# Ledger of designs, part 56: peptides against a protein of PDB entry 9GMZ

Target 1, 343 residues: chain A of PDB entry 9GMZ
Amino acid sequence: TGFPLELLTRPATERLAYFENYTVAHPRLKEVYEILMRTIAEPAGASFIFVYGASGVGKTTLRLRVEQKLTELALPKLESDRARVPVVGIEAIAPESRYFNWKEYYTRALITLEEPLIDHKFDYGVRGISRDNFGKINVESKVVAPALRRALENALIHRHPDVFFVDEAQHFGKVASGYKLQDQLDCLKSLANMTGILHCLLGTYELLTFRNLSGQLSRRSVDIHFRRYCADSPEDVQAFKSVLLTFQQHLPLAETPNLVDHWEYFYERTLGCIGTLKDWLKRVLSDALDREATTITLKDLQKRALSVAQCQKMFKEIQEGERQLSETEADVQNLRSALGLGA

## One batch from the design tools (peptide; aimed at target 1 A25 P27)

Design b2_p22_8 (made by RFdiffusion4)
Pose (drawn by RFdiffusion4):
Structure b2_p22_8 (pose): chain A 343 residues (1-343), chain P 22 residues (1-22)
Amino acid sequence: as target 1 above (343 residues)
Amino acid sequence: APLEVYPPLPGTEEELEELLEA
């Protein structure tokens, strides 16, 4: 398989768009996708889905793919329920203040729930907020956060989304003190419990500070680790080389450049993160299409790679996250012994 | 061990076909 040969006649813009729209279902992403879809289809009391992963591992692409896939299920279901949004997805806003702005979060979450059939919803629940009949949801600055949250809860329990996505969930950790971390997530827990809607949180390894704050949160959450490819296990190396081969065969050029020969350097500057690899390859392809190059040279790859210091910071954070998320038989034995079960 | 070619994600082929048609 490979890129369509017709693209050679088409201008560089078509090649670049083709490579941008191209995706690879590498094994780690496939497994994480399967686990996430299975857990969303049946939460069974869980009120959170944590998706831990390094920067550029593909959390956002996973969110987008699962959003598109779940939207497909909604079309047959719509014949039964006219007013039902299948999936709602938003991004956590990094606040300018010391603490996360819950009022802005509620405002944006309610705004994202705009639908053309707004007549079906009627009143949101609290005065001061309504659509301006122009397709935009208007909220008043005098409306307080408790009333806005109550309106969001009513809107969510009316629409009943399958899953609620909060991309970049590490921004929830912006707090004004050292004790507010548990409350920051307890608020979202209470919102999810009352609305009966699973809140799937995606973020980098900084989200691990939101892991096990309390036993209640520990039970109300499901951990999904989007592990990067490690050079330690030969199978992961084989998979990383294989991803490079797929990209080598699928980037539009006159002749396919050799990328497997330089797999070590790619791993050196990508740490196995597939998104970081594709961004680099797309940047190199764009640079090459400017000069109409027939192949990719190592010099081109080196020109638009990542700095050593950047990759050192990436690896430090990844090591810390993998160390925190590691699970061994020793931990299972310790828990067995402390529980008094034995063996 | 031989290297493998991995397929695209679900729905990607439809988007690529629509892009080629445009």

Design b2_p22_8_s1 (made by RFdiffusion4, then SolubleMPNN; from b2_p22_8, 9 letters changed)
Fold by OpenDDE base, seed 5:
Structure b2_p22_8_s1 (fold): chain B 343 residues (1-343), chain A 22 residues (1-22)
Amino acid sequence: as target 1 above (343 residues)
Amino acid sequence: MPLQIFPPLEGTEERLAALLAA
């Protein structure tokens, strides 16, 4: 079944919004989704979940779908416990300075925790935190990071989310020295320990540096690798073609474009990353809708494709991440062999 | 074969809002 045919008579904005909100349950997304949902439900004493993979693989989409599902599952309990928030999700911002801005992080987390929809307004006991007429938190510039941290700890304890998501978490690692990265991890560890809230960090393969720096975090962390599709795997190629087939049926255009016949070109310019593919198709769809076109062509695709130079850069970053993981797997096998457990 | 899809993200926030407003 394709898109609702009624969309062909609707405004371009609604047609685009349909495709934006459309998410293919492709095999890798489904696998990681199921593992993540299970881990959140049964963390088994874990304080951290690390979800790492290529840029544009679909990590933000994964987060949003998990947030949606956790919210849906919590709805019956929220009727009796109106103070509870089922899930909190923020995006880490790349620091402008050599130092991660914890004040901004805590402020954004507090703002997200106190959405206008929450009836029970918590008093943080911190001067310079106020609410507007809509219940939105305002933090005065004079409020210092340690006070905001205590406010966030109190808010997380009071709201008791099942998980706290941090998207683009590799930005914690953008510090001038490895020592400062350890300090960031210790801060996150302390926050998780003080609140009892499970933290999920989503990011690029740069998150592997976090795993290697803290042997204590590794004992209390679950690792989830969100893999891309690989052209050297017949199964992955078939899955990628199936994604293209699904997208071509859900582009709200009068004539169904043939994307599948161009699968090699799509693979070349996405590296098997479905988020990159979706973003590309979204741009092409927007252009087609603006022109009132009946379909999209190869020329339309070429106009919005990533450059070969961009793809080459992204591919090098992917290869380095995949190499580091393969080395880690080999180290585990070597350790097992050395322990007499067999390969 | 076409793959399955996730449900729309829209509506969950509205349902939560409606529940919290009640």
Scores: peptide ipSAE 0.185, ipTM 0.767, DockQ to the pose 0.116
OpenDDE base, seeds 1, 2, 3, 4: peptide ipSAE 0.143, 0.028, 0.022, 0.025; ipTM 0.751, 0.635, 0.599, 0.603

Design b2_p22_8_s2 (made by RFdiffusion4, then SolubleMPNN; from b2_p22_8, 6 letters changed)
Fold by OpenDDE base, seed 4:
Structure b2_p22_8_s2 (fold): chain B 343 residues (1-343), chain A 22 residues (1-22)
Amino acid sequence: as target 1 above (343 residues)
Amino acid sequence: APLQVFPPLPGTEERLAALLAA
């Protein structure tokens, strides 16, 4: 089934919103979603989940869909426990300074924990944290990072989310020295341990550096690789074509564009990353709607495509990440062989 | 074949329901 045909009579804003909120359950997304949901339900003593993959693979989409499902599953319990928040999700921001801004991180986490629908106002026990008339948290400049940490610990304990998501978590690694990164990981580990809340870090292949920094974190972490589709795999090519077929049916246009016939061009400019594909199609759809066009043409696609130079840069970054993972897998196999466990 | 889809994100259902009720 395609988009609701009634959308063709609706404003461009509603048509665009439909496509924006539409998510194809493509094989890799479904697989990672199922693994992540299972791991959240049964963490088996893990304190961390690492979800890594190419930029634009769809990690944010994965997060949002897991957040939606966890919220849905929690609804019956939320009626009895009005203080509970089923899930918390934040995006880590690239530090402007040489140091990660923990104050900003804690502030964002606290703001995200304040769902407007929560009638029960939690007292953070920290001076300089207030709520405005709209229920938004205001943190005074005088509030120091250790106080915000305590406030967050108390809030996480009280709200007891099933998981705490940090998107773009590679930004924790953007520190001038490996020692500073260790300190940051120890801080996150301490937060997870003190609250008993499972943390899920989503990011690029730069998150692989976190695995190597602490053998103790590695013992209490679950790793999930969100792979792109690879053109050298017939199954992956077929899956990618199926994604294109699904998107073309869900573009709210009077005439269904033939995206599948251009699959190689779509692959060339997305590197098999479905998030990149969706964002591209969203831009093209927006342009088409602004012109009141009945369909999308190849020329419309070309106008909003990433440049070849951008794709080449992104591909090098992906290849380096995939290489590091393949080496790690080989090292595990070599270790198993050396231990006499067999391949 | 077309792939399955996830349900719409929150707020989309209300808009869709409003669209289908109109």
Scores: peptide ipSAE 0.072, ipTM 0.631, DockQ to the pose 0.252
OpenDDE base, seeds 1, 2, 3, 5: peptide ipSAE 0.041, 0.061, 0.049, 0.064; ipTM 0.597, 0.606, 0.653, 0.617

Design b2_p22_8_s3 (made by RFdiffusion4, then SolubleMPNN; from b2_p22_8, 8 letters changed)
Fold by OpenDDE base, seed 3:
Structure b2_p22_8_s3 (fold): chain B 343 residues (1-343), chain A 22 residues (1-22)
Amino acid sequence: as target 1 above (343 residues)
Amino acid sequence: MPLQIFPPLPGTEEKLAALLAA
C-alpha cells in the first residue's frame, strides 16, 4: 500500500511530515531492531550493547523505533509505577577540547531522564540541582562533575530505564590520548555497574577503536553491526531496489516517480545507506512541494545529491570499518582453528 | 516487492489516523 491519497489535498507541511515520520522496514533495519529488542529484554549479564555502522545507515532511526517500542511496552506498568522512565536517550557531543566534558554529559543525561516526570520531584542528594515552575531541571554552575554523576546514578536507579542510549558514541573516543580513552571507558563501566542500567552505545565504525581498547568490556558487551547494502551482493541489491520501490510509493506526490530505474545512481550517491537515501529524498520532496510539483525528476534528484567528493570520503570511512571487522572475523576463525573447533 | 513500513512516530499517528478515518 502507498501513502494515504488524502495527503494530496493536505498542506505541504503535512505531506512532508508524513514522509519524515514513517520508516521503511528494510531487511537490515528489521534484523538489527529484532536483535536489539531481544538483547534489551534479555541482556544475559551484559552491561553494554555496541551498535556500529556507517554514517547515514539509519542508527538514529533504529534508536527512535526502539525507544517508541519500549515506551509502548512500558505503558501498562507506568500506570502503577509513575517514577519509572522506560528508556532514556542522549547524543554524545564532540568535545571542543582534547577532554570529554563529563559535566555536560551528566547534565544532559539528567535533564533528559527527568523531563517526562515534571510532576514527580526526586531528591538527587545534590545541592544546586532544582526544578523551575515548569518542571525543567536547573543545574547551578557550582555543581561539579562528581556531584552530577552521583545525581545521575541516583536518578537512573530510581527511574530504572530498560536501557540508556548514547548516540554518536564515537565522540567518547575523540580524546588526546589512549590513556584518557581507557579512563572514559572505566567511567562508563562504573556508571553501568553502579546503576545496574544497560547502556547502548550507537556510533560510526570509529566506535570499534573504543570497543577494542577494553578487553574487560568485551566480556560484558554485545556487538551489533548495522551493515549497509552492498552492490556485490545480489540479495542486497534486491533489498535496495525494494527500498526504492517502497519510497516511490510513499512519496506524497500526484504522480509516482520512477526511482527504481535509477537504482544505480541512488546507490552511487548513498553507498547503500538508507538513512542517507531518506534524507536525500526528504530534501527533494521539500523542493517539489515548494514548487507545487506533481512529481520529482532526475534533475531534481541531481540538484540535492551528495557530491562525489562527499561520497568518496564516506566510502573510505566505510571501507576502513568493514576491513577492521573482516580482520576481527578472521582472528576469530584463527582462534577457533587453534582451539580445534571446526570452521 | 514493496516493503512494509513501521508505524508512524509519535505525533504523526494522530494525523495519519485522521487521514485514514476521512
Scores: peptide ipSAE 0.118, ipTM 0.637, DockQ to the pose 0.280
OpenDDE base, seeds 1, 2, 4, 5: peptide ipSAE 0.074, 0.086, 0.048, 0.082; ipTM 0.602, 0.597, 0.580, 0.607

Design b2_p22_8_s4 (made by RFdiffusion4, then SolubleMPNN; from b2_p22_8, 9 letters changed)
Fold by OpenDDE base, seed 5:
Structure b2_p22_8_s4 (fold): chain B 343 residues (1-343), chain A 22 residues (1-22)
Amino acid sequence: as target 1 above (343 residues)
Amino acid sequence: APLQIFPPLEGTEEKLAALLAE
């Protein structure tokens, strides 16, 4: 079944919003979603989950779908426990300075924890944290990072989310020396231990640097690799074609475009990353709606495609990440062989 | 074959808001 045909009579904004707000349950997304949901439900003493994969693979989409599902599952319990928040999700910002801005991180986390939907005013015990008339937290500039940390610890304990998400978590590492990265991981570990809240860090393959630096986190972390589709795998090619088939049926246009016949071109310009594909189709759909076009053409696709130079850069970053993981898998096999467990 | 889709993101917040308003 395609898009609701009634959308063809609706404004361009509603037609675009339909395409933005749905998500294709493609095999890799479904697999990672199921693993992540299971790990959150049964962390088995884990304090961290690392979700890593290519830029544009769909990590933010994964987060949002897990947040939605955790919220839905918590609804019956929230009737009796109005203080509880089922999930918290933030995006890490790239620091402008050599130091990660922990004050900004704690402030954003506190603001997210105290969405106006939370009727119960929590007293953080910190001067300079107030609520506006809409119940939003305002943090005065004079409030120092250690005070905000204590406020966040208290809020997380009181709200007791099933998981705390940090999207774009590679930004913790971009400007830090290896030592400063360890300090950041120790800070996150301390926060997880003090609150008892499971942390999930989502990011690019740059997260592997974080994973390797903390041998202590390794014992209490679960790793989830969100893979792209590979053109050398017939199964992955078939899955990618199935994604294109699904998208062409869900583009709210009068004439269904044939995306599947152009699968190689779509693969060339997305590297098998479905988030990149969706964003590309969103731009092309927006242009088509603005022109009141009945369909999408190859020329429309070409106008909004990533450049070959952009794709080459992204592909090098992917290859380096995939190589590091393959080496780690080989190291595990070598360790097992050396232990006499067999390869 | 076409793949399944996830439900829209919209509506979960409204359901949560409705439950908290009761």
Scores: peptide ipSAE 0.222, ipTM 0.773, DockQ to the pose 0.137
OpenDDE base, seeds 1, 2, 3, 4: peptide ipSAE 0.065, 0.090, 0.025, 0.022; ipTM 0.722, 0.709, 0.621, 0.590

## One batch from the design tools (peptide; aimed at target 1 P27 Y33 R65)

Design b2_p23_1 (made by RFdiffusion4)
Pose (drawn by RFdiffusion4):
Structure b2_p23_1 (pose): chain A 343 residues (1-343), chain P 23 residues (1-23)
Amino acid sequence: as target 1 above (343 residues)
Amino acid sequence: AEERYRELVEEFLANPATTLEDL
């Protein structure tokens, strides 16, 4: 397999768009996708899905793919329920203040729930907020956060989304003190419990500070780790080389450059993160198409790679996250002993 | 779980052109 040969006649813009739209279902992403889909299809009391992963591992692409896939299920279902949004997805806003702005979060979440059939919803539940009949949801600055949250709860329980996505969930950790971390997630827990809607939180390894704050949160959450490819296990190395081969065969050029020979350097500057690899390859391809190059040289790769210091920071954070998320037989034995079960 | 992962790696090596649209 490979890129369509017809693209050679087409201008560089078509090649670049093709490579941008190209995706690879590498094993780690496939496994994480399957787990995430299975868990969304049947939460069974869980009110959170934590998706931990390093920067550039593909959390956002996973969210987008799973949103598209779930939207497919909604079309047959729509014949039964005319007013139902299948999936709602937003991004946590990093606040300028010391603490996360819950009022802005509620405002944006309610805005994202705009539908053409707004007549079906009628009143949101509290005065002061309504659509301006121009397709935009208007909220008043005098409306307080408890009333806006109540309106959001009513809107969510009316629409009943399958899953609620909060991309970049590490921004929830912006607090004004050292004790507000548990309350920051308890508010979202209460919202999810009352609305009966699973809140899937995606973020980098900084989200691990939101892992096990309380037993209630521990039970109301499901952990999904989007692990990067590690050079320690040969199987992961084989998979990383294989992803490079797929990219080598699928980037549009006159002749396919050799990338497996330079797999060590790629791993050095990407740490196995597939998104970081594709961003680099797309940048190199764009640089090469400017000069109409027939192949990719090592010099081109080196020109637009990542700095050593940046990769050092990436690895330090990744090591800390993998150390925190590691699970061993020793932990299972310790828990068994402490529980008094034995063996 | 490790066995299933190994099977996925072998399947991917047999056919590495697998895309997200195939899922």

Design b2_p23_1_s1 (made by RFdiffusion4, then SolubleMPNN; from b2_p23_1, 7 letters changed)
Fold by OpenDDE base, seed 5:
Structure b2_p23_1_s1 (fold): chain B 343 residues (1-343), chain A 23 residues (1-23)
Amino acid sequence: as target 1 above (343 residues)
Amino acid sequence: SRERYLELVKEFLANPDLTLDDL
């Protein structure tokens, strides 16, 4: 089924919002969603989940959908436990300096955890943390990072979320030395251990450096690879074409554009990353709606496509990440063979 | 597993309009 035809009479903002909110349950997203939901329900003593994959594969979409589902599943319990927050999700910011800003991280985490809609006000015991008249958390500039950490630890213990999400978590890795990266991982590990809260780090293949540096985290972590669609896989090509067909039907335009006939061009400029595809189509749809166009043309697509140079850079980063994972899989097989467990 | 992924591909090709909200 396509988009609701009534959208054709609605404002451009509503038509764009429909497509923005529309999330195709494509096979790789559903696979990772099922693994992630199961792991959150039964962490089996894990303190961390690592979700890694290409930029634009759809990690933020995955996070938001899991946050929504966990919230929906918790609603019956939230009526009796007004202190509970079922899930917390933040995005790690790229530091302007060579150092990760822990003060900003703790502040954002506290603001997100302490939603204004929570009736049960918690006192953090930290001078300079307050709530405004709307219940929003305000953190004074004088509050130091160790005090914010204690406030976050207390808030996480009191609110007891099933998981703490950190999106764009590769930004922890933007430190000039491996030692500083280890110190950051030890800080995160300490926060997870002190609170008993499961942490899920989502990011690019740069998260593999975190996995390799912390042999102790590897024993208490679950790894989830969010794969792209590969053009050398017939099943992946079929899935990718089917995603294009679905998006084609859900673009709220008077004339359905033929995206599927251009599948190779879409693959060339997205590298099989559905998030990149959706963001491209959103930009093209926005342009079409602004012009009151009846459809999308190849020229409209070309205007908003990533450049060949951008795609070549992204593809090199993907190939390096996929290579590192393939080597790790081979090492596991070699270890199993050497142990007599078979391949 | 690869088998589970191939099953998910078959399910998706049969009902490509399903969203994660339908799960």
Scores: peptide ipSAE 0.524, ipTM 0.934, DockQ to the pose 0.846
OpenDDE base, seeds 1, 2, 3, 4: peptide ipSAE 0.519, 0.517, 0.524, 0.512; ipTM 0.933, 0.932, 0.933, 0.930; seed 4 fails the geometry check

Design b2_p23_1_s2 (made by RFdiffusion4, then SolubleMPNN; from b2_p23_1, 10 letters changed)
Fold by OpenDDE base, seed 4:
Structure b2_p23_1_s2 (fold): chain B 343 residues (1-343), chain A 23 residues (1-23)
Amino acid sequence: as target 1 above (343 residues)
Amino acid sequence: SRERRLKLIQEFLANPSLTLDDL
């Protein structure tokens, strides 16, 4: 099935919003979604979930869809427990300085945790944190990071989300030394332990370097690799082409564009990352809607494509991450063989 | 497993229009 044909008579904003909200349940997304939902439902003593994969693979889409689903599933309980938040999700910010800004992180987490719809006022036990008349949190500039941490711990305990999401979590790794990186891990571990809240860190392959520094987290973490589609796999190529076919059917244009005929060009400029593909198509759709175009052409695609230089950079980062994972898999196999457990 | 990934691809190819909300 394609887009609702009635959209062709609707405003450009509504047509764009339709495509933005349309999420293809592509195999890699479905796999990771199912694993993530199951792990959240049954953590089995895990304190952390690590979701890692290429930039633009679709990690943010995964997060948002899980947040939506957890919210929907919690609705019946939220009527009885007005203090509960089912899920909280934030994006970690790249520090302007050489060090991760914990004050900003805790502030953003608190602001996100206090949805305006929560009637139940909570005292964070910290002076200089207030709620405005619209239910938004205000944090005074005088509030220091350790106080914000305590406020967040108290808020997480009180609101008791099923999971705390941190997107772009590789930014926790932006520290000047390996020792400081361990301190960041211990800080997150302490937050998870103090609150009893499951943390899900989503990030690039840089998250692996962060994850590998803590042997203690290994016992209390679930690792989820969100893979891209690989051109050397015929099955992955077929899946990628099928995603293109689905997107072309869901572009709210009068004439269905032929994206599939350009699959190699789409692959070259997305590296098999469906998030990158969707974002590219959104930009091209926006341009087409602005000019009241009936379809999308190759020239329209080329105008909004990532440059070859950008793709080459992204591909090097992917190759390094995939290499590190392959080495880890080989090391596990070698260890098993050395222990006489068999392959 | 590889087999599970292949199965998911096959299922998707059979019904590529499905959303996560349909799951």
Scores: peptide ipSAE 0.323, ipTM 0.862, DockQ to the pose 0.792
OpenDDE base, seeds 1, 2, 3, 5: peptide ipSAE 0.077, 0.023, 0.037, 0.035; ipTM 0.702, 0.548, 0.519, 0.652; seed 1 fails the geometry check

Design b2_p23_1_s4 (made by RFdiffusion4, then SolubleMPNN; from b2_p23_1, 8 letters changed)
Fold by OpenDDE base, seed 3:
Structure b2_p23_1_s4 (fold): chain B 343 residues (1-343), chain A 23 residues (1-23)
Amino acid sequence: as target 1 above (343 residues)
Amino acid sequence: SEERRRKLIQEFLANPDLTLDDL
């Protein structure tokens, strides 16, 4: 099994797009996908889902695949309900300032929720929100954050998505004080409660600090840990090598590169994160296609690898996140023991 | 569980070319 051989005669853009769109159903992604889909279908009174894991573990890929699946499942209902949007997904932007820009967040959410292709147009009841000639939402500079919030609340109620995704949600945690962070959590909680829409926040382990500040959110949240593959687990190593083999076979090159023999180097420079691996291979493939190369060499891989310093920084952030989770698991066990519950 | 994790790995190793779009 491999890429369609006909791609070798196709433009570099088509060859790159093939690999970009190719998503390996690796064990951790499948597990988190199944948990997330089930939780969205049956929230059981949850208002939030937190999906956390290493940068480059594949959270954005997970989101996009869930968005696709929810859209596909909703299509038969959308024919009769032209007001409904099945899912909405945005990426939180890192603030240029010390403070999260709620005005920008609400604006981006409205723009995403109110795509031009939606026939059933909505009146936000807010002056300075309009549609262009293509039906795209335009928000005038005079519209203030509280008005944009009301517009988003009304739009979410009217469109009634099964879930609202926020990728890179650790950016909500980037505030100058813990008090302001609590206010942001309370703001998000209020938005979810006022709309009745399930929110899924995807982010790095920095999202744990944000999640842990509100014991009230924990009662209304589901936690999903998107783990990396660990080199101390023979099974995880075998899964990682198998992903390398699959990617090797799906690189649209005339000569299949031997990636698997370099698995330790791939592990060293990805920390077991498949998204980081895929993005690395995409960059190397793009370079190979640009020079009309027949294959990828170790030198080509080295040229686009993350530096050792970048990997060391990322690994430190992962270790801190994994430590916090392990401590939490121990605290749960201690609590169970203190309650007279067995292990 | 670790058992569930092992099972998912074994299932993947049996068909490593499977995509999420195939599920």
Scores: peptide ipSAE 0.337, ipTM 0.884, DockQ to the pose 0.820
OpenDDE base, seeds 1, 2, 4, 5: peptide ipSAE 0.323, 0.305, 0.328, 0.326; ipTM 0.881, 0.876, 0.883, 0.885

Design b2_p23_2 (made by RFdiffusion4)
Pose (drawn by RFdiffusion4):
Structure b2_p23_2 (pose): chain A 343 residues (1-343), chain P 23 residues (1-23)
Amino acid sequence: as target 1 above (343 residues)
Amino acid sequence: VLGDAPTPLPLDTTPPRPFAFEE
């Protein structure tokens, strides 16, 4: 397999768009996708899905793919319920203040729930907020956060989304003190419990500070780790080389450059994160198409790679996250002994 | 949905060289 040969006649813009739209279902992503879809289809009391992963591992692409896939299920379902949004997805806003702005979060979450059939919803539940009949949800600055949250809860319980996505969930950790971390997530827990809607949280390894704050949160959450490819296990190395080969075969050029020979350097500057690899390859391809180059040279790769210091910070954070998320037989034995079960 | 599967390769057990980020 490979890129369509017709693209050679087309201008560089078509090649670049093709490579941008190209995706690879590498094993780690496939497994994480399968687990996430299975868990969304049946939460069974869980009120959170934590998706931990390094920067550039593909959390956002996973969110988008699962959003598109779930939207397919909604079309047959719509014949039964005319007013139902299948999936709602938003991004956590990094606040300018010391603490996360819950009022702005509620405002944006309610705004994202705009539908053309707004007549079906009628009143949101509290005065002061309504659509301006121009397709935009208007909220008043005098409306307080408890009333806005109550309106969001009513809107969510009316629409009943399958899953609620909060991309970049590490921004929830912006707090004004050292004790507000548990409350920051308890608020979202209460919102999810009352609305009966699973809140899937995606973020980098900084989200691990939101892991196990309380036993209630521990039970109300499901952990999904989007592990990067590690050079320690040969199987992961084989998979990383294989992803490079797929990219080598699928980037539009006159002749396919050799990338497997330079797999060590790619791993050195990407740490196995597939998104970081694709971004680099796309940047190099864009640089090459400017000069109409027939192949990719090592010099081109080196020109637009990542700095050593940046990769050192990436690896330090990744090591900390993998150390925190590691699970061994020793932990299972310790828990068995402490539980008094034995063996 | 996720895209094409990777093109498979045979397993190679040779360890890689040391990397600069390890310093």

